# Designs tried in a protein design run: peptides against a protein of PDB entry 1EMU. Part 108

Target 1, 132 residues: chain A of PDB entry 1EMU
Amino acid sequence: PPYLKWAESLHSLLDDQDGISLFRTFLKQEGCADLLDFWFACTGFRKLEPCDSNEEKRLKLARAIYRKYILDNNGIVSRQTKPATKSFIKGCIMKQLIDPAMFDQAQTEIQATMEENTYPSFLKSDIYLEYT

## One batch from the design tools (peptide; made by RFdiffusion4, then SolubleMPNN)

Design b2_p26_2_s2 (from b2_p26_2, 9 letters changed)
Fold by OpenDDE base, seed 3:
Structure b2_p26_2_s2 (fold): chain B 132 residues (1-132), chain A 26 residues (1-26)
Amino acid sequence: as target 1 above (132 residues)
Amino acid sequence: SAAEQEEEDEKLIEEAIKLGIEVQTS
């Protein structure tokens, strides 16, 4: 069953709508749902191809992600991303150079955070175990 | 206003998250 695949890798968990829902519920209880939301926001952002018609909206979205997750020094995403990574993102925003990959490093760092902490905890959680 | 900006930001992020999930689960 899918829940067994979820235990094999975070990737498998995040490829499954039910897995995502369950994991997000867990993260909310842990006060760190922003990790997952940011991760998916980055994925969605990267999907948007740069073109004349998307340029303004992509910039607005990049700014939104930056303001909510990177600029907030009290936020878990900000705390779990390296200063150099945040500085790079800030630079992109300031220069209005909105490359689809501009959040990739931050996404990678947040993914590592989840893999090292919340994902293993999720697999030991009552939420997951009761689901199995 | 700041509140209006936050509301707009939340909308954009919500759309991005939805798209991200769609991409990841497709």
Scores: peptide ipSAE 0.799, ipTM 0.965, DockQ to the pose 0.964
Fold by OpenDDE base, seed 5:
Structure b2_p26_2_s2 (fold): chain B 132 residues (1-132), chain A 26 residues (1-26)
Amino acid sequence: as target 1 above (132 residues)
Amino acid sequence: SAAEQEEEDEKLIEEAIKLGIEVQTS
């Protein structure tokens, strides 16, 4: 069943709508749902290929992600991303160089945070165990 | 205003999250 796959890898968990829902609920209880939201926001952003018709919207979205997750020094995403990574993103925003991959490193670092901390804890949580 | 900007930001991010989930679960 899918819940067994979720225990095998974070990737499998994030590939499943039910898994995402349960994991996000857990993260909210832990006060770190922003980790997952940021991760998916980055995935969505990367999907938007640059073109004349979406240039302004892509810039607005990049700025939004930056303001909500990177610029907020008290936020968990900011605390779990390296200064050089945040600086790079800031540079992209300031230069208006909005490459689809501009959040990739930050996404990787947030993924590592989830892999090392919240994902293992989720597998030990009542939410997951009661689901199984 | 800052409040209006935050509201717009939230909408954009929510759309991006939705798209991200669609991509990941497809």
Scores: peptide ipSAE 0.800, ipTM 0.965, DockQ to the pose 0.965
Fold by OpenDDE base, seed 4:
Structure b2_p26_2_s2 (fold): chain B 132 residues (1-132), chain A 26 residues (1-26)
Amino acid sequence: as target 1 above (132 residues)
Amino acid sequence: SAAEQEEEDEKLIEEAIKLGIEVQTS
């Protein structure tokens, strides 16, 4: 069943709508849903290929992600991303160089945080175990 | 205003999250 695959890898968990929903519920209880939301926001952002028709919207979205997750020094995403990574993102925003990959390093660092901390905890949680 | 900007930001991020989930689960 799918829940067994979720225990095999975070990738399998995040490929499943039910897994995502359950994991996000857990993260909300732990006060760290922003980790997952940021991760998916980055994935969505990267999907938007640059073109004349979406340039303005892409810039607005990049600024939104930056303001919500990177600029907030008290936020969990900001705390779990390296200063050099945040500085790079800031530079992209200031220069208005909005490459689809501009959040890739930050996304990788947040993914590592989930892999090392919240994902293992999720697999030990009552919410997951009761689902099995 | 700042509040209006935050509301707009939230909508944009929600759309991006939705798209990200669609990409990942496809």
Scores: peptide ipSAE 0.800, ipTM 0.965, DockQ to the pose 0.965
Fold by OpenDDE base, seed 1:
Structure b2_p26_2_s2 (fold): chain B 132 residues (1-132), chain A 26 residues (1-26)
Amino acid sequence: as target 1 above (132 residues)
Amino acid sequence: SAAEQEEEDEKLIEEAIKLGIEVQTS
């Protein structure tokens, strides 16, 4: 069953709608839902290829992600990303150089945080165990 | 206002999250 694959890798968990739902519920209880939301926001952002028709919206989205997750030093995403990574993102925003990959390093760092902490805890949680 | 900006930001982010999930689960 799918839940066994979820225990094999975070990637498998995040490839499954039911897995995502359960994991996000767990993260909400832990006060860490922003980790997952940021991760998916970055994935969505990267999917938007630059073109004349979406340039302004891509910039607005980049600014939104920056303001919500990177700029706030009290936020969990900000606390779990390296200063150099945040500085790079800020630079892209200020220069309006909105490359599809501009959040990749931050996404990688947040993914590592989930891999090392919240994902293992999820697999030991009542939410996951009751589902199995 | 700041509140209006946050509301707009949230909408954009929600759309991006939805797209991200679609990409990841497709």
Scores: peptide ipSAE 0.800, ipTM 0.965, DockQ to the pose 0.958

Design b2_p26_2_s3 (from b2_p26_2, 10 letters changed)
Fold by OpenDDE base, seed 5:
Structure b2_p26_2_s3 (fold): chain B 132 residues (1-132), chain A 26 residues (1-26)
Amino acid sequence: as target 1 above (132 residues)
Amino acid sequence: SHMEEEEEDEKLIKEAIELGIKVQTE
């Protein structure tokens, strides 16, 4: 069953709508749902290929992600991303150089945070165990 | 205004999240 695959890798968990839903519920209880939201926001952002018709929207989205998750020093995403990574993102925003991959490093760091902390905890949580 | 900008930001982020989930789960 899918829940067994979820225990094999975070990737498998994040590939499944039900897995995502349960994991996000758990993260909300832990006060760190922003980790997952940021991760998916980055994935969505990267999917938007640059072109003349979406340049302004991509810039606005990049700014939005930056303001919500990177600039907020009290936010968990900000606390779990390296200063150099945040500085790079800031630079992209300031220069309006909005490469599809501009959040990749931050996404990787947040993914590592989930892999090392919240994902293992999720697998030990009542939410997951009761689902199985 | 600041409030309007935040609302727009949240909308954009929500759309990006939804797109990200779609991409990841396809």
Scores: peptide ipSAE 0.780, ipTM 0.956, DockQ to the pose 0.970
Fold by OpenDDE base, seed 2:
Structure b2_p26_2_s3 (fold): chain B 132 residues (1-132), chain A 26 residues (1-26)
Amino acid sequence: as target 1 above (132 residues)
Amino acid sequence: SHMEEEEEDEKLIKEAIELGIKVQTE
């Protein structure tokens, strides 16, 4: 069953809508749902192909992600991303150089945070264990 | 206004998250 695959890797968990839902509920209880939201926001952003018609919208989205997750010094995403990574993103925003991959490093770092802490804790949580 | 800007930001982020989930669960 899918829930067994979720215990094998975070990747398997994030490939499943039910897994995502349960994991996000857990993260909300832990006060760190922004980790997952940021991760998916980055994935969505990267999917948007640059073109003349969507240039402005892509810039607005990049700025929105930057303002909510990177600039918030009290936020979990900001605290779990390296200064050099945040500086690079800021540079892209300021220069209006919005490459689809501009959040890749930050996404990788947040993924590592989840792998190290919240994902293992989720597998020991009541919400997951009761689901199994 | 500042409030309107924040609301637009949240809308854009929500849309991006939904797209990200769609991509990841394909």
Scores: peptide ipSAE 0.780, ipTM 0.956, DockQ to the pose 0.967
Fold by OpenDDE base, seed 4:
Parts: sequence; C-alpha cells; structure tokens
Structure b2_p26_2_s3 (fold): chain B 132 residues (1-132), chain A 26 residues (1-26)
Amino acid sequence: as target 1 above (132 residues)
Amino acid sequence: SHMEEEEEDEKLIKEAIELGIKVQTE
C-alpha cells in the first residue's frame, strides 16, 4: 500500500496527495507547516517559465515568497536557511533578476530540514501510525 | 494599501503551492 512507500522516502510521500495531506496536518500540529508550503511554492514558481506575458506576475510571486518566508526572521523557513542563501535571494529580488532557479538552494536546504527532522517524526506520529 | 498587498501575496503563494502539488503528484 502507498503508506509503506511513504516510509521508504520523503519523495514518495510528497508524490501522493493523501501523503501530502497527512504530512501537512502533522506539520501544522508541530507549528512548521511553512516548511512544506515553501517547498511546494518553490516547485510551483520554478514551473513558471519566464516570458513576456508572465514576467510581472513572476516578479510579484518571487517578492511574495521572499517577504513571507525569507525576510521574516521569526519564521521557521528563515531560521532553517543559510545566510548566504537568503542574501542571494534578496539580491535577485533587488536586481529584479527572477530566474526560475532562484529558490532552488533554499528549497534544497528546507528539504534537508524535513528529511532530518519532521519527516522521521511524522513516521513515528499517531496520525501516520493510525493510518497504517 | 499594505493590507491589500499582503492579501495579494497570499493569493499568489496559494496558487504557487497548488501548482507545485500538481507538478509533484503528476
């Protein structure tokens, strides 16, 4: 069953709508749903290829992601990303150089945080174990 | 206004998350 695959890798968990739903519920209980939301926001952002018709919207989205997750020093995403990574993102925003890959390093660091902490905890949680 | 900008930011982020989930689950 799918829940067994979820225990094998975070990738398998995030490829499944049911897995995502359960994991996000768990993260909300732990006060760190922003980790997952940021991760998916980065994936969505990267999917938007730059063109004349979406350039302004991409810039607005990049600014929104930056303001919510990177600029907020009290946020868990900001606390779990390296200063150099945050500085790079800030530079892109200030220069209005909005490359689809501008959040890739931050996304990688947040993914590592989930892999090392929240994902293992999820597999030991009541919400996951009761589902199995 | 600042409040209106925050609301727009939240809408944009929500759309990006939904797109990200779609991409990841396809």
Scores: peptide ipSAE 0.779, ipTM 0.956, DockQ to the pose 0.965
Fold by OpenDDE base, seed 3:
Formats: structure tokens, sequence, C-alpha cells
Structure b2_p26_2_s3 (fold): chain B 132 residues (1-132), chain A 26 residues (1-26)
């Protein structure tokens, strides 16, 4: 069953809508749902191919992600990303150089945070164990 | 206004999250 695959890798968990839902619920209880939201926001952002028709929207989205997750020094995403990574993102925003991969390093760092902390905790949580 | 900008930001982020989930669960 899918829940067994969720225990094999975070990737498997995030590939499943039910897994995502349970994991997000757990993260909300832990006060760190922003980790997952940021991760998916980055994935969505990267999917948007740069072109004349969506350039303005991509810039606005990049700025929104930056303002919510990177600029907020009290936010968990900001606390779990390296200063150099945040500085790079800021630079992209200021220069209006909105490459689809501009959040990749930050996404990787947040993914590592989930892998090392919240994902293992999720597998030990009542919400997951009761689901199994 | 500032509030309107924040609401727009939240809408954009929500759309991006939904797109990200769609991509990841394809």
Amino acid sequence: as target 1 above (132 residues)
Amino acid sequence: SHMEEEEEDEKLIKEAIELGIKVQTE
C-alpha cells in the first residue's frame, strides 16, 4: 500500500496526494507547514516557463515567495536556509533576473531540513501510525 | 494598498503550491 512507500522515502510521500495531506496536517500541528508549502511553491514556480506572456506574473510570484518565506527572518523557512542562499534570491529579485531555477538551492535546503527532522518525526507520529 | 498586495501575494503563492502539487503527483 502507498503508506508503506511513504516510509521508504520522502519523495514517495510527496508524490501522493493523500501522503501530502497527512504530512501537511502533521506539519501544521508542529507549526512548520511553511516548509512544505515553500517546497511546493518552488516546484510550481519552476514549472512556469519564462516567456513574454507570463514574465510579469513570474516576477510577482517570485517576489511573493521571497517576501513570505525568505525575507521573514522569524519564519521557519528563513531560519532553515543559508544566508548565501537567501542573498542570492534577494539579488535575483532586485535585478529582476527571474530564472526558473532561482529557488532550487533554497528548495534543496528545505528538503534536507524535512528529511532530517520533520519527515522522520512524521513516520513516528500518531497521525501516520493511526493511518497504517 | 499594503493589504491588497498581501492578498495578491497569497493568491499567487496558493496557485504556485497547487501547481507544484499537480506537477509532483503527476
Scores: peptide ipSAE 0.779, ipTM 0.955, DockQ to the pose 0.967

Design b2_p26_2_s4 (from b2_p26_2, 8 letters changed)
Fold by OpenDDE base, seed 3:
Structure b2_p26_2_s4 (fold): chain B 132 residues (1-132), chain A 26 residues (1-26)
Amino acid sequence: as target 1 above (132 residues)
Amino acid sequence: SMEEEEKEDEELIEEAIKLGIEVQTS
């Protein structure tokens, strides 16, 4: 069943709508749902390829992601991203150079955080175990 | 206003999250 695949990799968990739902519920209880939300926001942002018609919207979205997750020093995403990574993102925002890959490094770092901590904890959680 | 701008930001992020989930689960 799918829940066994979820235990094999975080990738498998995030490929499944049910897995995402359970994992997000767990993260919310742990006060760190922003990790997953940021991760998906980055994925969505990257999907928006630059063109004349969406340039303004992409800039606004990049700024929104930056302000909510990167600029907030008290936020878990900010605390789990490297200063150089945050600085790079800030630079992109200031220069208005909004490359689809501008959040890739931050997304990678947040993914590593989930891999090392919240994902293993999820697999040991009552939420996951009761689901199985 | 600042509140209206913040609301717009949240809507943009929510749309991006939705799109991200769609991409990942496709």
Scores: peptide ipSAE 0.779, ipTM 0.953, DockQ to the pose 0.959
Fold by OpenDDE base, seed 2:
Structure b2_p26_2_s4 (fold): chain B 132 residues (1-132), chain A 26 residues (1-26)
Amino acid sequence: as target 1 above (132 residues)
Amino acid sequence: SMEEEEKEDEELIEEAIKLGIEVQTS
């Protein structure tokens, strides 16, 4: 069953709508749902192909992600991303050089955070165990 | 206004999250 695959890898969990829903519920209880939201926002952003008609919208989205998750020093995402990574993102926005991959390093760092802490905790949570 | 900008930011992020989930679950 799918829930067994979720225990094998975070990737399997994030490939499943039901897995995402349960994991997000858990993260909300832990006060760190922003980790997952940021991760998916980065994935969505990267999917948007740069073109003349899309340029302004992509810039606005990049700014929005930056303001909500990177600029807020008290936020969980900001605390779990390296200063050099945040500085790079800021530079891209200031220069208006919005490459589809500009959040890749930050996404990687947040993924590592989930792998090391919240994902293992989720597998030991009542939410997951009662589902199984 | 700043409030309108914040709402636009949230809507953009929500759209991006939705797209991200579609990519991962496809």
Scores: peptide ipSAE 0.781, ipTM 0.953, DockQ to the pose 0.963
Fold by OpenDDE base, seed 5:
Structure b2_p26_2_s4 (fold): chain B 132 residues (1-132), chain A 26 residues (1-26)
Amino acid sequence: as target 1 above (132 residues)
Amino acid sequence: SMEEEEKEDEELIEEAIKLGIEVQTS
């Protein structure tokens, strides 16, 4: 069943709408849903290929992601991303150089945080165990 | 205004999250 695959890899968990829902619920209880939201926001952002018609919207979205997750020093995403990574993103925003991959390193670091902490905790959580 | 900008930011992020989930679960 899918819940067994979820225990095999975070990738399998995040490929499943039900898995995402349960995991996000758990993260919200732990006060760290921003980790997952940021991860998916980055994935969505990267999907938007640059063109003349969406340039302004892509810039606005990049700024929004930056302001919510990177700029807030009290936020969990900011605390779990390296200073050099945050500085790079800031530079892209300031220079308005909005490459689809500009959040990739930050996304990788947040993914590592989930892999090493919240994902294992989820597999030990009541919400997951009761689902199995 | 700041409030309007924050609202727009949240809407943009929500759209991006939705798109990200769509990409990941497709």
Scores: peptide ipSAE 0.781, ipTM 0.953, DockQ to the pose 0.969
Fold by OpenDDE base, seed 4:
Structure b2_p26_2_s4 (fold): chain B 132 residues (1-132), chain A 26 residues (1-26)
Amino acid sequence: as target 1 above (132 residues)
Amino acid sequence: SMEEEEKEDEELIEEAIKLGIEVQTS
C-alpha cells in the first residue's frame, strides 16, 4: 500500500495527495506547516516559465514568497535557510531578476530540514501509525 | 492598501502551492 512507500522516502510521500494531506496535518500540529507550504510554493513558482504575459505576476509571486517565508526572521523557513541563500533571494528581488530557479537552493535546504527532522517524526506519529 | 497587498500575496502563494502539489502528484 502507498503508506509503505511513504516510509521509504520523503519523495514518495510528497508524490501522493493523501500522504501530503496527512503530513501537512502533522506539521500543523507541530507548528511548522510553512516548511511544506514553502516547498510546494517553490515548485509551483519554478513551473511558471518566464514570458511577457506572466512577468508581472511572477514578480509579485516572488515578492510574496520572499516576504512571507524569507524576510520574516520569526518564521521557521527563515530560521532553516542559510544567510547566504536568503541574501541571494533578496538580491534577485531587489534587482527584479526573477529566474525560475531563484528559490532552488532555499527549497533544497528546507527539504533537508524536513528529511532530517519532521519527516522522521511523522513516521513515528500517531497520525501515520493509525493510518497503517 | 498594505492590507490589500497582503491579501493578494496570500492568494498568489496559495495558487503557487496548489500548482506545486499538482506538479508533484502528476
Scores: peptide ipSAE 0.780, ipTM 0.953, DockQ to the pose 0.959

Design b2_p26_3_s1 (from b2_p26_3, 10 letters changed)
Fold by OpenDDE base, seed 2:
Structure b2_p26_3_s1 (fold): chain B 132 residues (1-132), chain A 26 residues (1-26)
Amino acid sequence: as target 1 above (132 residues)
Amino acid sequence: SEKEEEEKEEEELLEELIKEEIATKK
């Protein structure tokens, strides 16, 4: 069943709506649901192809991601991203140079955080174990 | 204020982006 694949890799978990739902519930209880939301925001943002018709929308989205997750120094995402990474993102927004890949490094760092901490904990959680 | 409305719009766009991305999953 799918829940067995979730234990094999974080990627498998995040590719399944049921897995995402359970994992997000767990993260909310741990006070770090922003890790997952940021990860999906980055993925969705990267898929938006730059063009004249969506330039303003992409800029607004980039600002939203930056202000919600990067700018807040007390937030879990901010605490788990490197200063140089956050500085780069800020620079892109200030210069209005909105490349689809501008959040890639930050996403990588947040993914590593989940891999090393919250994902293993999830697999040991009552939420996951009761589902199995 | 105008600034608050702009930030609210940005937040809504972000929420939609995340929702749509998750909706593409199996």
Scores: peptide ipSAE 0.744, ipTM 0.950, DockQ to the pose 0.914
Fold by OpenDDE base, seed 3:
Structure b2_p26_3_s1 (fold): chain B 132 residues (1-132), chain A 26 residues (1-26)
Amino acid sequence: as target 1 above (132 residues)
Amino acid sequence: SEKEEEEKEEEELLEELIKEEIATKK
């Protein structure tokens, strides 16, 4: 069943709406749901093709992601991303150079955080175990 | 204010982006 695949890889968990829902609930209880939301925001953002008609929307989205997750020094995403990574993103925003891959490094760092910490904890949580 | 409305719009775009991305999953 799908829940067994969730235990095999984070990728499998994040590719399943039921898995995402349970994992997000767990993360909310741990005060770190922003890790997951940021990850999906980055993925969605990268899929948007740069063009004249999308330029304004992409800039607005980039600003929103930056303000909510990167700029807030008290947020878990900010605490789990390297200063150089955050500075690069800030630079892109300030210069309005909005490349689809501008959040890739930050997403990688947040994914690593989930892999090493919250994902293993989720698999040991009552939420996951009661579901199985 | 104008700034408040701008940030609200950006937040709504972000929420929609995340929602749509998750909706593509199985």
Scores: peptide ipSAE 0.743, ipTM 0.950, DockQ to the pose 0.958
Fold by OpenDDE base, seed 5:
Structure b2_p26_3_s1 (fold): chain B 132 residues (1-132), chain A 26 residues (1-26)
Amino acid sequence: as target 1 above (132 residues)
Amino acid sequence: SEKEEEEKEEEELLEELIKEEIATKK
């Protein structure tokens, strides 16, 4: 069953809507839902092909991601990303140089955080174990 | 304020982006 694949890799968990739902519920209880939302935001943002017609939209999205997750020093995403990574993102926003890959390093760092902490904890949680 | 309205719009775009990305999953 799918829940067994979820225990084999975070990638499998994040590719399944049921898995995402359970994991997000767990993260909300832990006050860490922003980790997952940020991860999906980065993925979605990278998929937007730059062109003249969507330049404004991409800039608005980049600003939103920056303000919500990077700028907030009290946020879990900000606390789990390196200062140099956050500074790079800030620079892109200030210069309005919005490359599709501008959040890739931050996403990698947040993914590592999930792999090392919240993902293993999820597999030991009542939410997951009761589902199995 | 105008600034608050702009930030609200950006927040809504972000929420939609996340929802759409998750919706692509099986």
Scores: peptide ipSAE 0.743, ipTM 0.950, DockQ to the pose 0.972
Fold by OpenDDE base, seed 1:
Structure b2_p26_3_s1 (fold): chain B 132 residues (1-132), chain A 26 residues (1-26)
Amino acid sequence: as target 1 above (132 residues)
Amino acid sequence: SEKEEEEKEEEELLEELIKEEIATKK
């Protein structure tokens, strides 16, 4: 069943809407839902192919991601990303050089945070265990 | 203010981006 695959890899969990829903509920209880939202924001952003018609939209999205998750030093995403990574993103925003991969390093670091902490905790949570 | 309106629009775009990405999953 799908819930067993969720326990085998974070990737499997994040590829299933039911799994995402349960995991996000858990993260909200832990005060760290931003980790997951940021991860999906990065994935969605990277899929947007640069062109003249969506340049403004991509810039707006990049600014939004930066302000919500990177700029706030008290936010969990900011606390779990390296200073050099955040500095690079800031530079891209300031220069308006919006490459599809500009959040890749930050996404990798946040994914590692989830793999190390929140994902294992989720598998031990009442939310997951009661679902199984 | 105009700045607040611009940031609100950007926030809405972000929320939609996340929702749409999750919606692509099974």
Scores: peptide ipSAE 0.743, ipTM 0.950, DockQ to the pose 0.942

Design b2_p26_3_s2 (from b2_p26_3, 11 letters changed)
Fold by OpenDDE base, seed 4:
Structure b2_p26_3_s2 (fold): chain B 132 residues (1-132), chain A 26 residues (1-26)
Amino acid sequence: as target 1 above (132 residues)
Amino acid sequence: EEEKKEEEEEEELLKELIEETISEKK
C-alpha cells in the first residue's frame, strides 16, 4: 500500500496527494507547514518556462516567495536556510534576474531539514500510525 | 495602499502556484 512507500522515502511521500495531506496536517501541528509550502512553491516556480508572456508573473511570484519565506527572519524557512543562500535570492530579486533555478539551493536546504527532522518525526506520529 | 494591494496579489499568486503544483501529483 502507498503508506509503506511513504516510509521508504520522502520523495514517495511528496508524490502522493494523500501523503502530502497527512504530512501537511502534521507539520501544521508542529508549526512547520511553511517548510512544505515553500518546497512546493520552489518546485512549481522551476517548472514555469521563461517567456515574454509570463515575465511579469514570474517576477511577481519570485518576489512573493522571497517576501513570504526568505525575508521573514522569524520564519522557519529563513531560519533553516543559509545566509549566503538568502543573499543570493535577494540579489536575483534586486537585479530582476529571475532564473527558473534561483530557488534550487534554498529548496535543497529545506528538503534536508525535513529529511533530518520533520519527516522522521512524522513516521512516528499518531497521524501516520493511525492511518496505517 | 498600493503596497498592500501588491502583497495581496502576491499571496494569491503564491497560493495558486502551490495548489497547482500539488494537484499535478498522483
Scores: peptide ipSAE 0.727, ipTM 0.935, DockQ to the pose 0.902
Fold by OpenDDE base, seed 3:
Structure b2_p26_3_s2 (fold): chain B 132 residues (1-132), chain A 26 residues (1-26)
Amino acid sequence: as target 1 above (132 residues)
Amino acid sequence: EEEKKEEEEEEELLKELIEETISEKK
């Protein structure tokens, strides 16, 4: 069953809407749902191919992601991303150089955070265990 | 107030982006 795949890899969990839903619920209880939201935001952003018609939208989204998760010094995403990574993102936004991959490093760092902390905890949580 | 409105708009854009991205998953 899918829940067994979720225990095998975070990737499997994040590819399943049911898994995402449960994981997000868990993260909300832990006060760190932003980790997941940021991860998906980065994924979604990267999928937006630059073109004349979406240039403004991409810039707005990049700014939104930056302001919501990176600039917020009290946020868990900001705390779990390296200063150099955050500085790079800031630079991209300030220079309006909005590459689809501009959040890749930050996403990697947040993914590592989930892998090391929240994901294992989720697999030990009541919400997951009761689902199984 | 204008800044707040802009932030609200950005928040909405983020929500939409996240929801759309998740919706593409199985």
Scores: peptide ipSAE 0.728, ipTM 0.935, DockQ to the pose 0.814
Fold by OpenDDE base, seed 5:
Structure b2_p26_3_s2 (fold): chain B 132 residues (1-132), chain A 26 residues (1-26)
Amino acid sequence: as target 1 above (132 residues)
Amino acid sequence: EEEKKEEEEEEELLKELIEETISEKK
């Protein structure tokens, strides 16, 4: 069953609608749902192909991601990303150099945070265990 | 006022992006 695949890798969990729903519920209880939302925001952003017609939208999205997750020093994403990574993103925003991969390093760092902390805890949680 | 409007628009775009990205999963 799918829940067994979720225990094998975080990737499998994040590739499943039911897995995402359960994991997000768990993260909300832990006060760190922003980790997951940021991860999906980065994934979605990278999929947007740059072109003349969507340049403004991509810039707005980049600013939104930056303001909500990177700039907020009280946020879990900000606390779990490296200063150099945050500085790079800030630079891209200020210079309006919006490459599809501009959040890749930050996403990697947040993914590592989930792998090391929240994902293992989720697999030990009542939410996951009761689902199985 | 204009800054607030811009932030609201950005927030909505972000919400839509996340929802759309998740909806593409299995």
Scores: peptide ipSAE 0.727, ipTM 0.935, DockQ to the pose 0.936
Fold by OpenDDE base, seed 1:
Structure b2_p26_3_s2 (fold): chain B 132 residues (1-132), chain A 26 residues (1-26)
Amino acid sequence: as target 1 above (132 residues)
Amino acid sequence: EEEKKEEEEEEELLKELIEETISEKK
């Protein structure tokens, strides 16, 4: 069953809507759902192909991601991303150079945070164990 | 107030982006 795959790989968990739902519920209880939301925001953003018709939307989205997760010093995403990474993103926003991959490094760092902490904890949680 | 409108728009855009991205998963 899928829940067994979730225990083998964070990727498998994040590729399954049921897994995502349970994991997000857990993260909300831990006060760190922004980790997951940011991760998906980055994924979604990268999928948007730059073109003349979506330049404004992409810029707005980039600014939104930056302001909500990176600029917020009280947020867990900001606390778990390196200053150089945040500075790079800020630079992209200020210069309006919105590359699809501009959040890749930040996403990697947040993914590492989940891999090291929240994901293992999730697998030990009542939410997951009772689902099995 | 203009700043508030901008924030609201950004929140909506983010919400939509995240939801759409998740909806594409298995």
Scores: peptide ipSAE 0.727, ipTM 0.935, DockQ to the pose 0.840

